Peptides against a protein of PDB entry 3OGK. Designs and how they scored, part 153

Target 1, 307 residues: chain A of PDB entry 3OGK
Amino acid sequence: ATPDRLSRRFPNLRSLKLKGKPRAAMFNLIPENWGGYVTPWVTEISNNLRQLKSVHFRRMIVSDLDLDRLAKARADDLETLKLDKCSGFTTDGLLSIVTHCRKIKTLLMEESSFSEKDGKWLHELAQHNTSLEVLNFYMTEFAKISPKDLETIARNCRSLVSVKVGDFEILELVGFFKAAANLEEFCGGSLNEDIGMPEKYMNLVFPRKLCRLGLSYMGPNEMPILFPFAAQIRKLDLLYALLETEDHCTLIQKCPNLEVLETRNVIGDRGLEVLAQYCKQLKRLRIERGADEQGMEDEEGLVSQRG

## One batch from the design tools (peptide; made by RFdiffusion4, then SolubleMPNN)

Design b1_p22_8_s3 (from b1_p22_8, 12 letters changed)
Fold by OpenDDE base, seed 2:
Structure b1_p22_8_s3 (fold): chain B 307 residues (1-307), chain A 22 residues (1-22)
Amino acid sequence: as target 1 above (307 residues)
Amino acid sequence: EEREEEERRRKELEELRRLLEA
């Protein structure tokens, strides 16, 4: 569909989701007419889609100018922006969004590629937003943002329920977790094992309502931090956990209310058996084959596909 | 009893596999 056709047919459109072609194509010469650029859509949004409050771009090229135009056109009417696996922008574009869209509820940049100039966008968000419900920059690399700004967001945004972040040291997020009283979902962070301090993370206090969780680099030594609230866990993201088959079994047995599990093939048939035995409410199961696991001939660490 | 338990486990595993494919 063309932007102009869409606006003519649906002038009162409130939500728009655009999907580009697979990201692998972005490393090749992308034709200008490929439709992977959001520019013509942003132009149309600015001119004709005045009721639009939710925008989702997936696998598209987004420039800072595009973000600036979108921000100014929608301002406080923009409630949702998802830059899902997008590229082409810098943190200046993000700054424009959070500066002009002060009532944004959902901001997502998951798996997007960008140039990081500074951490001002998160600081600005912390200073002015009180509406945020979902913040997601999972699987991104922000090195210049402050965990203190994240804490401020948690204090000011009482409806904040889901936060997914990059590689913050989890101990730097203690203040955030204390402030995020209504948080239900957290993914990301970084757990860093210290042989000299085996109890480094044992005193972490998580939000009381936390039930969807994915801690990056969680190993068997850190896993016990989940045990006090494992019974309330409904979703686990173990894709980036450092758990072996037996570790999976140990954790799964403690999560009888688990509804969604995302993990790697390391769970094995044994882990699946344990899952079936203890997690009767399971609704979704995602198993990915990690690069490291393609070479493992160990039957215990592989899900057997009889076929 | 042991055979029944094994059959139960197998059935449950098959159900999980179906969920994975859906």
Scores: peptide ipSAE 0.007, ipTM 0.433, DockQ to the pose 0.018
Fold by OpenDDE base, seed 5:
Structure b1_p22_8_s3 (fold): chain B 307 residues (1-307), chain A 22 residues (1-22)
Amino acid sequence: as target 1 above (307 residues)
Amino acid sequence: EEREEEERRRKELEELRRLLEA
């Protein structure tokens, strides 16, 4: 199948999700020589899919030109753009999106690879958007964006409920957290241990509604910052936390309402036992092999058949 | 006839969604 076939069949399509590595069923909707490029789809969107408000590209090649075309074609009608594990674009493409799509509600670049030219895209977003509900550039490396712009976004976008970021120093996000009064989900950041200041993060104030959390590089010394609201935590992303088995046990015991846990095999059978004991609302458990898998000598730090 | 066509389109869209989400 080709993009033109899709538009002919569904001229009023409002949501489109494309995957760069199509599964068997999806292959019928993608031309054989598409090469994973979004270009033909963007062309079709621009020409024939005038009702499209949600676009999700996963593992596709996206150029700045593609983004510019998409932005101009959909403008304020574009509510959702997800560049999920995409590549080929720069921050200029992002700038085009946020410049032209002033009413965008969801902007995702999670795990995308891009060339960073400047931080203008986030600044532009901060200056002109009041509609954002979800901002996600988790597992990306932006070095030129400003935490102040993120704060501005939080202040201006009162419906902002989920923000996932790269390696911002958490202390630089204090203003953001104060402004993001309705934030329910936060992932990313960077907790940096300071031996000279063990309580460096203890005064960090999180949004009151925060219940889905994943702080990168959170160690046992920083973990207590969660304790005041641990009972309201429903989702934890511990994939990039620096917690050992016992640390997991400590935290899990304090999260009786936990529904989703994503962590590494360091949780071990012990952690799984504690999880089963204290987290009766658990709906999803994801355990990944961590970078430390090869270094795990303790059997308790491994998930066995018990778990 | 128009209702039947709308229902057909709805089913087709649902099928497409399933395919895209698979």
Scores: peptide ipSAE 0.000, ipTM 0.389, DockQ to the pose 0.163
Fold by OpenDDE base, seed 1:
Structure b1_p22_8_s3 (fold): chain B 307 residues (1-307), chain A 22 residues (1-22)
Amino acid sequence: as target 1 above (307 residues)
Amino acid sequence: EEREEEERRRKELEELRRLLEA
């Protein structure tokens, strides 16, 4: 079986995730009696869960009213809010959160769907928060937020270690990267190839501690920007990279300390062989199957260390 | 009966807290 083959190749692999069609079990993360709306949960938080500091909703329907109630109920006691693949809210709800929860450390909206009214939520966060450690709106669509606010956040939040964003042009984030001196993880952005400027991104300066990275739309012409610090890369997200099999091989062999790889099946057997050869510290491997391939259900397994 | 109801509620809230925390 594929897992058995991988375990032989990667003796240090601790987790294997093969993603195709999600199984129903992946969506049933909450008790059935509570349904898909967060309202009853927010009610319980407001009334009874007075010490709750961390809230994680996954695949839930969340309204602005829910967010407003949560924000006011927990205020500066709220340290973590994760809206993971949620829907139903607007940026007004986010504004309420950042306005009332000024000591929030983790704010996540990864893969959430929402209506964007303005960029005020990020601006408010930039103006008043100094506690932020993790900001994640990866795989979201924001068009009205400012990269300058992101830079301000980086400047003011000295504990900021992980930032995942949508499709910001990477060159607009130069100021952010310069300010984010303690940043260890960055995902997202947008690399836009320019035939007239082949070295458009070659002068990008990344934070010195950066070791977990995923640049969207990174192709073979752009991937050399990683080479100067490839040896310190511990996690690589290539799900949205534009790399073919050979490109994977080229990059992987330059990342001997890689612990986590997330990529598509384009890596192929050849890429996996290269990975096994050069990345002996690999702990987690995630491979997404292409849409055109036989739809297999998501498989996740823990692979025991061998050797 | 009242004590049993209180304990049931306590357990329910604890479970909810666990589910919501990340």
Scores: peptide ipSAE 0.022, ipTM 0.504, DockQ to the pose 0.018
Fold by OpenDDE base, seed 4:
Structure b1_p22_8_s3 (fold): chain B 307 residues (1-307), chain A 22 residues (1-22)
Amino acid sequence: as target 1 above (307 residues)
Amino acid sequence: EEREEEERRRKELEELRRLLEA
């Protein structure tokens, strides 16, 4: 698609993100003088930024000691912590944060790499937090956390509106979805096809207010679980869905109120045409090259330069 | 010199705030 064609197809488009290569470019957000480590920043926060409620580190090295210092310095005044694509910490650091910052509203560690020691941090969060609004550990690998703790969080945090998780089996989150009455956004999980049980997920009940969704590994057989509320979907994350071009067309046609779509180039020109036809409220479109698609320039699922 | 250092610190703090509040 050319910019001009996109503008004609999507007059309400406010943002277009085309990503074809890994994000090598984001080193510019870390001042060279600070070495990419958060330690000096945490020191400054502790000493001079006493009113700081929100902290966002992006692509930085964060140690458990840094997190511990930050936690103790800000305590219940810390409302937001975002460890965006950070590394260097363990779950002990997270435990310190949730132990000392009991009124935290937003906790994000999306795409961060860490050493997982245990699931205590999520348990502690579940036991003591009632303020949480956003929990995001999307594209992370937690193997030792319990879906029951997530359910407890949903029960206790009535303002919980957005949850993004790693590769939880979706069926393990049934209790969570039932408890999360005000949840508007969910991303992640794992849909696992079972040839012997084709209706494995058909009885999955989502929160009534859910309108922003991204289910990992969702294939065409699982896609129908969205159909009952597809009309209320405003944002779809299909980056990790296992949908072909025609599947995209099928789903998009059922989402007339879609405002944000994130998908892979498999959507193709046909998918974009369908999108333009049915999704008049689209504001943002993100198309990425799938890992499997980096070499397939000529197949039907490619967005052409002409399209 | 002291005023310039204070202004530098202030700018650094403001930049820090911008980076951390994003």
Scores: peptide ipSAE 0.018, ipTM 0.532, DockQ to the pose 0.019; fails the geometry check

Design b1_p22_8_s4 (from b1_p22_8, 13 letters changed)
Fold by OpenDDE base, seed 3:
Structure b1_p22_8_s4 (fold): chain B 307 residues (1-307), chain A 22 residues (1-22)
Amino acid sequence: as target 1 above (307 residues)
Amino acid sequence: DEEEERRRREEERRRLEELLRR
């Protein structure tokens, strides 16, 4: 559908989700083929979609100019922006969004590729937003943002329930976790094992309502930090955990209320058996190929086609 | 070395992310 046709048919549209071509096809996008660019849609939003509150771009090219136009057109009426696996923008575009859309509730840029100029966008968000419910820059490379701004967001945004981040040292997020009293979901961070301090993370206090979790680089030595609240865990993202098959079995046995599991093939048939035995509320299972499985000849760590 | 282990973990994550994006 063309943007113009959509606006004419649905002038009161509140939510728009656009899917671009798969990334493999993005390289073959003829520059003249606007099908991958959000620009025509942003123009249409600005002119004709005045009720639009939610925008989701998936695998599209988004420029800073597009973000700036969108931000100014929707301002405080924009509640949701999802840049899902998008590219073409910088942190200046994000800054424009958070500057103009001060009542945004959901901001997502998961797996997006961008040029990072500074951390001002997160700082601006921290200074002015009190409405944020979901912040997600999972699987992104932000190096210039401050965990202190994340803490400020948690203090100011009482409805903040889901936060997914990049490679913050988890100990730098202690203040964030203390402030995020209503947080239900956390993904990302970085657990760094210290041989000299084996209990480095044992005193980490998680938000009381936390039930959806994915800690990056969590190994078997760090895994026990989950045990005090494992019974309340409903979703685990283990895609970036450093757990072997046995570790999976150990953790799964402690999560009887698990509803969603995302993991790698390392779970193996044994892990799946344990999952079936202990997790009777399981609704979704996602198993991906991992880098670690490509080298392991050990049959025990592979999910067979018999499962 | 803590820095070497951190680097190793970062590289592993990057590899996982690349695989998941394919």
Scores: peptide ipSAE 0.007, ipTM 0.422, DockQ to the pose 0.031; fails the geometry check
Fold by OpenDDE base, seed 4:
Structure b1_p22_8_s4 (fold): chain B 307 residues (1-307), chain A 22 residues (1-22)
Amino acid sequence: as target 1 above (307 residues)
Amino acid sequence: DEEEERRRREEERRRLEELLRR
């Protein structure tokens, strides 16, 4: 479909999702010619789609100028922006979005590649937004944003229910978790093993409603932090966990209400058996083959055709 | 070295599980 045809046919469009063409060679580098440019669509949104509240770009090239135009055109009417696996923008573009779209409820940059200039976008969001429900920059590399701004967002946005972040040290998010009283979903962070302080994460207080979780780099030593609320866990993302087959079995046994599991092939046939035994409410299972697992011939960690 | 690390991790896990049961 062309932008002009869409606006003519649906002038009252409230939600738009655009998908760029996936290239097979997506090893973490989005080529400049990948997905297509959003510019024609942003132009059309700005001119003709005045009721648009939700925009989802998937695998598109998005410039700072595109984001600035979109931000100014939709302003406080924009409720959802998803830059899903997009590229071509910087944090200046994000700053424009959060500056002009002060009532945004969903902001997603998951798996997007961008140039990070500063952390001002998150600070601006923290200072002015009270509407945020979903914040997702999972599998991104932000080094200049502040955990304190995330805490401020949690304090100010009472409807905040889902937050997915990059590699924040989990201990830096203690304030965030205390403030995020209505948080149901958290993914990301970084658990860093410290042989000298094995219990450094044991005092973490998670939001009481937390039921969808994916802690990055969670090993068997950190896994026990989930046990106090494991019975309320409905979704686990273990794609970036450092759990062996036996660790999977241990955790799964403690999550009888698990509905969604995302993990790697390391779960093995044994883990799948345990999953079937203990997780009777399971609705979705995703098993990915990690690049590193192609080399580990340990028979116990492989899902066979029988499993 | 890897087996000793694995054992340490298992012992620590057990210790943590015991702490959480209190």
Scores: peptide ipSAE 0.011, ipTM 0.350, DockQ to the pose 0.013; fails the geometry check
Fold by OpenDDE base, seed 1:
Structure b1_p22_8_s4 (fold): chain B 307 residues (1-307), chain A 22 residues (1-22)
Amino acid sequence: as target 1 above (307 residues)
Amino acid sequence: DEEEERRRREEERRRLEELLRR
């Protein structure tokens, strides 16, 4: 649908999800001439969609001007912004969002590409937001943001349940984990192997409610940090773990309540056998194939319960 | 210390990228 048709049909729209590359079923609804730019939609949101609380852009081009317009138009009414695999903006656009949308609950930039100017956006979020429930900049490259701001967010946002980050050193997040008492999901960070200090991470304390986890660069030496709470793990993201087949088998055996597994083909047939044997509550399995098959659609292998 | 840590992160990223290419 064109933006104008959408606003005329649904003037009270509360949630909007746009995809730059529509699925075949939505192909007839999005004109090809939109080039994936959000600008026409942001204009329509600003003018005619005054009840919109949730915006999700997937694989779209988003400028700082678009973000600024959206931020000012929706202000504290904006509860959810997801920039999913988007590009074209800088951290100035993010700063505008967090400055104007002080009651935002979900902020996602997962797999988005952007120009980083500074870390002010995360600092502003830390200083003024108390409503945040979900923060996700997983698989992004931020170098200028502070882990201290993340700790402040955890302290101030009592409903914070899911945080996904880029390449923060996990030891820098100790304060964050201590503050994030209600955190259920964490993904990202960086585990850095130190041959001289094999126990570098053994004293890491995770939030007590943590049940969805993905630690980047986790190898077999770091994997034991999960063992004390492996039985409570419901979701594992191992896409960026440095685990071999045998390591997968070891970890999976310790996670009998696992419902969702995301991993790479390194799990192998043996890992799948172990998964079937030990993880009877498994609902979803995602296996990414190595770089040569990047073009194949996320076959969410619904493990059909052949009951 | 910050530069060494950045180098370590880049090395681990490269290691992951190599594994993903496999």
Scores: peptide ipSAE 0.007, ipTM 0.356, DockQ to the pose 0.019
Fold by OpenDDE base, seed 5:
Structure b1_p22_8_s4 (fold): chain B 307 residues (1-307), chain A 22 residues (1-22)
Amino acid sequence: as target 1 above (307 residues)
Amino acid sequence: DEEEERRRREEERRRLEELLRR
């Protein structure tokens, strides 16, 4: 379908999801001129889709100008923006979105590639947004954003239920976790082992409602921080955990209410046996190859235990 | 050996960090 045909047929469209051409290669290896530009769609949104509240771009080329146009066209009517595996923009584009769309509830840029100029976009979001429910910049690299802005967001956004981040040191997120009283899902961060302080993470206090979790670089020494609330865990993302087969067995045994598990092939047959034994409510299982074996192609195994 | 295990984990972290960037 073309943008103009869509707007003529559905002038009252509230939600739009656009998918670029599927690519088997890693996103960062895809040429930036493959033709999946959002520009014609943003033009059509600005002119003719005046009720649009939700926009999801997947594997699209998005410029700062596109984001600026979208932001100004939809302003406080924009509730959801998902830049899912997108490229071509900078943090200036994100700044425009959060500056103009002050009532945004969902902001996602998971696995997007961008140029980072500064951390102003997150600061602006922290200073002016009180509506945010979902913030997701999982599998991204932000070096210039402040964990204090994330804490401010948690304090100001009472409906914040899901946050996925890049490589923040988990100890820098203590204030965030204390403020995020309604948080149900957290993914990302960075757990960094310190020989001089083996128990440095043991005093972490997680939000009471936390039940979907994926801590990056979590090893067997850090894993015990989950044990106090392991029985309430419904989803685990272990793709970026540093757990061996036996560590998986140990954790899985403590998560009898687990519904979704995402992990690597390191779980092995032994881990799958333990999973079958202890996790009777499991609905979805995703197993990927290890990072060293994955190469340029992703290979995933998906099993559903519930219809 | 604790040092060998540490080195193993550090190498695995590096590999996973590479995956996160892809």
Scores: peptide ipSAE 0.008, ipTM 0.361, DockQ to the pose 0.082

## One batch from the design tools (peptide; made by RFdiffusion4, then SolubleMPNN)

Design b1_p23_1_s1 (from b1_p23_1, 13 letters changed)
Fold by OpenDDE base, seed 3:
Structure b1_p23_1_s1 (fold): chain B 307 residues (1-307), chain A 23 residues (1-23)
Amino acid sequence: as target 1 above (307 residues)
Amino acid sequence: KEREEKKKALEELRKKSLREEIE
């Protein structure tokens, strides 16, 4: 499909999803004409797709200029932007988006690669947005953003229901959790063991509606923080948890309403048995191989089911 | 020590996944 044909056929298009090709490390050569650049599409959006409110780029090359053009073209009409496994932009592009699209409801950069210049984009979002419902920069490497801005977003965006973040120390998100009264989903953070203070996370208070959860680096010592509300958990992301087989069994049996589980093969046959026994509402199960088993596999066509 | 090693391994997996999608 070409951008111009799309606009002619669907002048009132509201949602657009573009997918590039999966990449492998061994094939670092990306043909320039393979259609992986969003530029021609952004041009078409700017000119002819004037009702577009949702844009999803997956595995695309996106420049700051592309983001700037998109931001200015759609402005407050843009409700959803998903940069899913994209590359080519910097935080300046993100800044442009949040500056011009102040009513954005969904902003996703999950598994995207970018150059981080500063944390201004998140600060700008915190200062001006009150519409945000979904914020997702899971599996990204932000080092210059502030958890205080995340807290501000939670305070100002009362419809905020899903937040996925990078490796924030979870205790730095206490204020965020307190403010995010309607939050239903949280993924990311970082649980860091402290031998000198083993109970450092036991007083962590989660939003009351939280039911989809994936805490990074959660081990058996931290796992009990979930027990008070385990019965209301519907989705667990354990791909980056530090749980052994028996730990999985312990947690799973406390989650009778679990609908989605993502974990690694460490769950084992025993964990699967426990899952079958206690989680009768399970709809989706994703099992990935552990770190030691994956080796140097560059699989083309691999699509992450996270996001 | 074991936990830290496992954590590091997972972090590397995360980074690898990201690189594989972007490169």
Scores: peptide ipSAE 0.398, ipTM 0.861, DockQ to the pose 0.260
Fold by OpenDDE base, seed 1:
Structure b1_p23_1_s1 (fold): chain B 307 residues (1-307), chain A 23 residues (1-23)
Amino acid sequence: as target 1 above (307 residues)
Amino acid sequence: KEREEKKKALEELRKKSLREEIE
């Protein structure tokens, strides 16, 4: 319920997940009067939770000071930090984390809102980390980080299996993909149409183990880049693809081992029929409304395995 | 042109989603 109560009950806690907007079932874990700030929790972590190695903040307000305190308190013992839909910090806070927590394995800031001061945090991570397994700043806005640092991370972190990024031009990530030999999941990037070079992406080489994928702004012209390994795709994120119904059908029928699909209403009934026909291993289906659609609710369901 | 418009729409949707999550 409160940081102090948690510490007293579980002094050897190794993993902590906090949500800023808890549901009724979690009401007793995080009082609403905390206002969604992580500060009191970071204080408690620093003082009393000496074995904590995994921290997940969801929908919380996180300051640079909070991150700095956390970083220094846990140092190389911190293996996982997830800033999930958080706000209030800058890249200075991230720099502190990667500077002091050099053995971090999972760093996530997906859908977080922050002020970008520079790209030093990613550079520092690239220069000193060899432990990283998951890097996720999907759906964030970075303009000052270098794809070269991402490549360096891939080269140095042989256990790197999942990377989700913002709007990097995919061609700038060629070196990254070549280096990331064990990568299983990639989301983000940016596929940009070039009228003068319609096939500029056709020679992209993806990591051989890649099976969970979500390329931003992938249209029907770029979609064929997936065809050579479509049969090994297990998870597909099409939420930010530029595919119409027919394109969905084309792609889905080439992914017989698909287990997770995230897409928008544009898939339509026809796409769902094709999905049911060709993807017998489907476990999860998430359908969100399109950008121009109003009044439609998101659909998420579990689909029983067939066959 | 159509592609660019669709891209912009998705970007706006993403931004909106983020705002709703934080608020």
Scores: peptide ipSAE 0.419, ipTM 0.871, DockQ to the pose 0.231; fails the geometry check
Fold by OpenDDE base, seed 5:
Structure b1_p23_1_s1 (fold): chain B 307 residues (1-307), chain A 23 residues (1-23)
Amino acid sequence: as target 1 above (307 residues)
Amino acid sequence: KEREEKKKALEELRKKSLREEIE
């Protein structure tokens, strides 16, 4: 498929998803003949796809210039931008997007690789956006963004329902959680052990509608913070939790309405038995290999009990 | 000590995932 063919056939296209080829090398070392650059597509979008409001790039090379062109071309008509496992851009590109696309509803850059220059993009988003519904920079490394801006976003974007972040200290997100009254999904953060304050997270208050959750580095000492609302949990991401087999059993028993579980093989046969016993509504189970199996690529097991 | 080691291991897995190395 070529960009020009797409626009000729579908001039009124509203949603576009492009997938690049899987890469064995570093993000910036992709041969040009792989067709992984978004540049020709952005050009076509800018010129000929005037109704496009949703763009999803997966495993593509995206430059700041590409993002700037896209931002200016679509402006407030752009509702969704997903940079899924993309590379080649900096936070300047993100700044351009949020500056020009002030009515964006979904902004995703999960697992993208980029150069971080500053935290201005998130600040700009916080200052001017009131439309955001989904914000996802899960599995990214931002060191220069402020949790205060995230709180501001939550306060100003009343339709915000899903937020996935990097390794923010969870206690720095207290204000965010209080402001995000309609939040249904949260992933990321960082739970950090403090020997001097074993109950440092006990008073953490989550949004009342929260039902899809994945807290990074959650161990058995922190796990009880979920118990008050465990019955309403529908999805758990435990891929980066610090839970052993018995911890899994304990948590699973408290989540009878669990529909999606993502975890590692540490769950074991025992955990699977408990899962089968207590989670009758389970639809999807994803099991990855643990950290101890470093010599092999992670194998993903998917089991569907419903559907 | 054990927790820190486990956390480090997960961080390494995360980095590996981000690289999306396909053999």
Scores: peptide ipSAE 0.397, ipTM 0.861, DockQ to the pose 0.253
Fold by OpenDDE base, seed 4:
Order: sequence, then structure tokens, then C-alpha cells
Structure b1_p23_1_s1 (fold): chain B 307 residues (1-307), chain A 23 residues (1-23)
Amino acid sequence: as target 1 above (307 residues)
Amino acid sequence: KEREEKKKALEELRKKSLREEIE
């Protein structure tokens, strides 16, 4: 499909999802003829798709200029932007998006690669957005953004229901969790063991509606922080947890309403047996290989339909 | 420190996944 043909057929298009081809090799560009670059699509959006409110780019090359053009073209009409496993942009592009699209509801850049210049984009989002429902930069490497801005977003965006982040120290997100009263989903963060403070995470207070969760580097010592609300957990992402087979069994037994589980092969047959026994509402199970078993071709991360 | 080693292994997996998307 070509951009021009799409606009001619569907001039009132509200939602667009473009999926580029996977890279043949690491650091290889996706050829333009394969639909790897969003530029021609952004041009078409800007000129002819004036009702477009949702854009999802997957595995595409996205430049800052593309983002800037998209942002200015759609402005506050843009409700959803998903940069799913995209590359080619910097945080300047993100800044343009949040600057011009102040009513954006879903902003996703999960597993995207980018050049991080500063944390201004998140700060700008925090200062001006009150519409955000889904924020997802899971599996990204932001080092210059502030947890305080995330807290501000939670305070100002009353409809914020899903937040997936990178490796924030979980304790730095205490204020965020307190502010995010309607949060249903949280993934990411970083649980860091401190031998001198073995109970450093035991007093974490999670949002009351939290039911979809994935805490990075959660080990058996931290796992008990979930027990008070384990019965309300519907989705668990344990792909980056530090749980062994027995830990899985312990946690699964406490999650009778679990619908989605993502974990690694460490769950084992025993864990699967426990899962079958206690989680009768399970709808989806993803089992990835562990570090020792991981092949050259890694499985793709999952992105929810909402963000 | 077994935990630290496991964490590093997972971090490497994450980095590997991310590198596959780098242009």
C-alpha cells in the first residue's frame, strides 16, 4: 500500500497502523521500498488525512523531522502515537510531539531506539498534559528523565491508567504511585537489592486499582510486596523478574484471577502445573527462554492494544 | 553475588533486544 492510495480511498481515516519489516541484521536500515520510513506517510497524513487521531508505527524509521511534521499537522487532534520498536529519532522529536500534541492520550515508544539528548520531553508532557491515559516507554534507555515529572503527570492526568517505564529505581516512584490513583497497569522500574536495607521495598504503596504489573528485577525478597493485592492481579510480566521456579509457584498460587502471564522457561513444569491449578481464568501465556537458553533471535516484546 | 549475576544476564538480554532495533 502507498500513502496516496490510502488517502484517496480513506480520506476520513481516524487510525493508522504501519508495520515495517524486521531488520535483516542488527544496525541495518529498513529499505524505503519496504515501507520502512515513515516520511512519505507523515507527508500524506499532513496533507490529506486530516481526521487522523491515532498513529501506530511499528519497526519503522522515524526522524525528528517526521515527528515534528506529524505533531504540527495533527496538533491537539492527535490522541495516540505509538512508536513501537522504531528508530531514527531523538528526544527532540518526542519534545515536538508533546509540545504540539497537548491532548495526547496515548504515547508509546516501547522498545524504540533513540538518541537521548535531555529529559525535556517528559518535563514538557508533565507541565502541559492533562489528558494522558497511557504512557509507555518500556524497554527503553532513558537516563535523563526525572521521576518527578512522572509524578507530575500522575497528578495532572486523572485518567492515567497505564504506565510502563524504564529502569527507574522503584523507590523514586513512590510519589508517582501515590499520585496515580487510577493506575491499573505498571511495568518497568528497577528493584535493586541492598544488603544493608533488606526491607527497603516492603513499605511500597501501590495504586489501589493496580492489576497489571511487571516489576523489573523483582526477586523473591521483593515479591511479597505484591501479596496484599495479588488476588486482584490480572496480568503479570515476569520476563525481567529474578524469580526461580519455586518463587513462580508461590506467586501464582496467590493470583487466582490471573489472565495473562509472561515469564521465562524457569517457570518449569511445576510452575505450569500450579498455574493450571490455581489460575482458571488464564487467557494468555507467554514463555520466553532464559538467559542461558536465549538464541540469536530474540522474541518480540508484547504491546497491548491500548498502549 | 548470584542475584547480581542474574540481573546482569537479564540486562544483557534487554540490551540485545534493543540493539536489534538500532539503525
Scores: peptide ipSAE 0.394, ipTM 0.860, DockQ to the pose 0.239

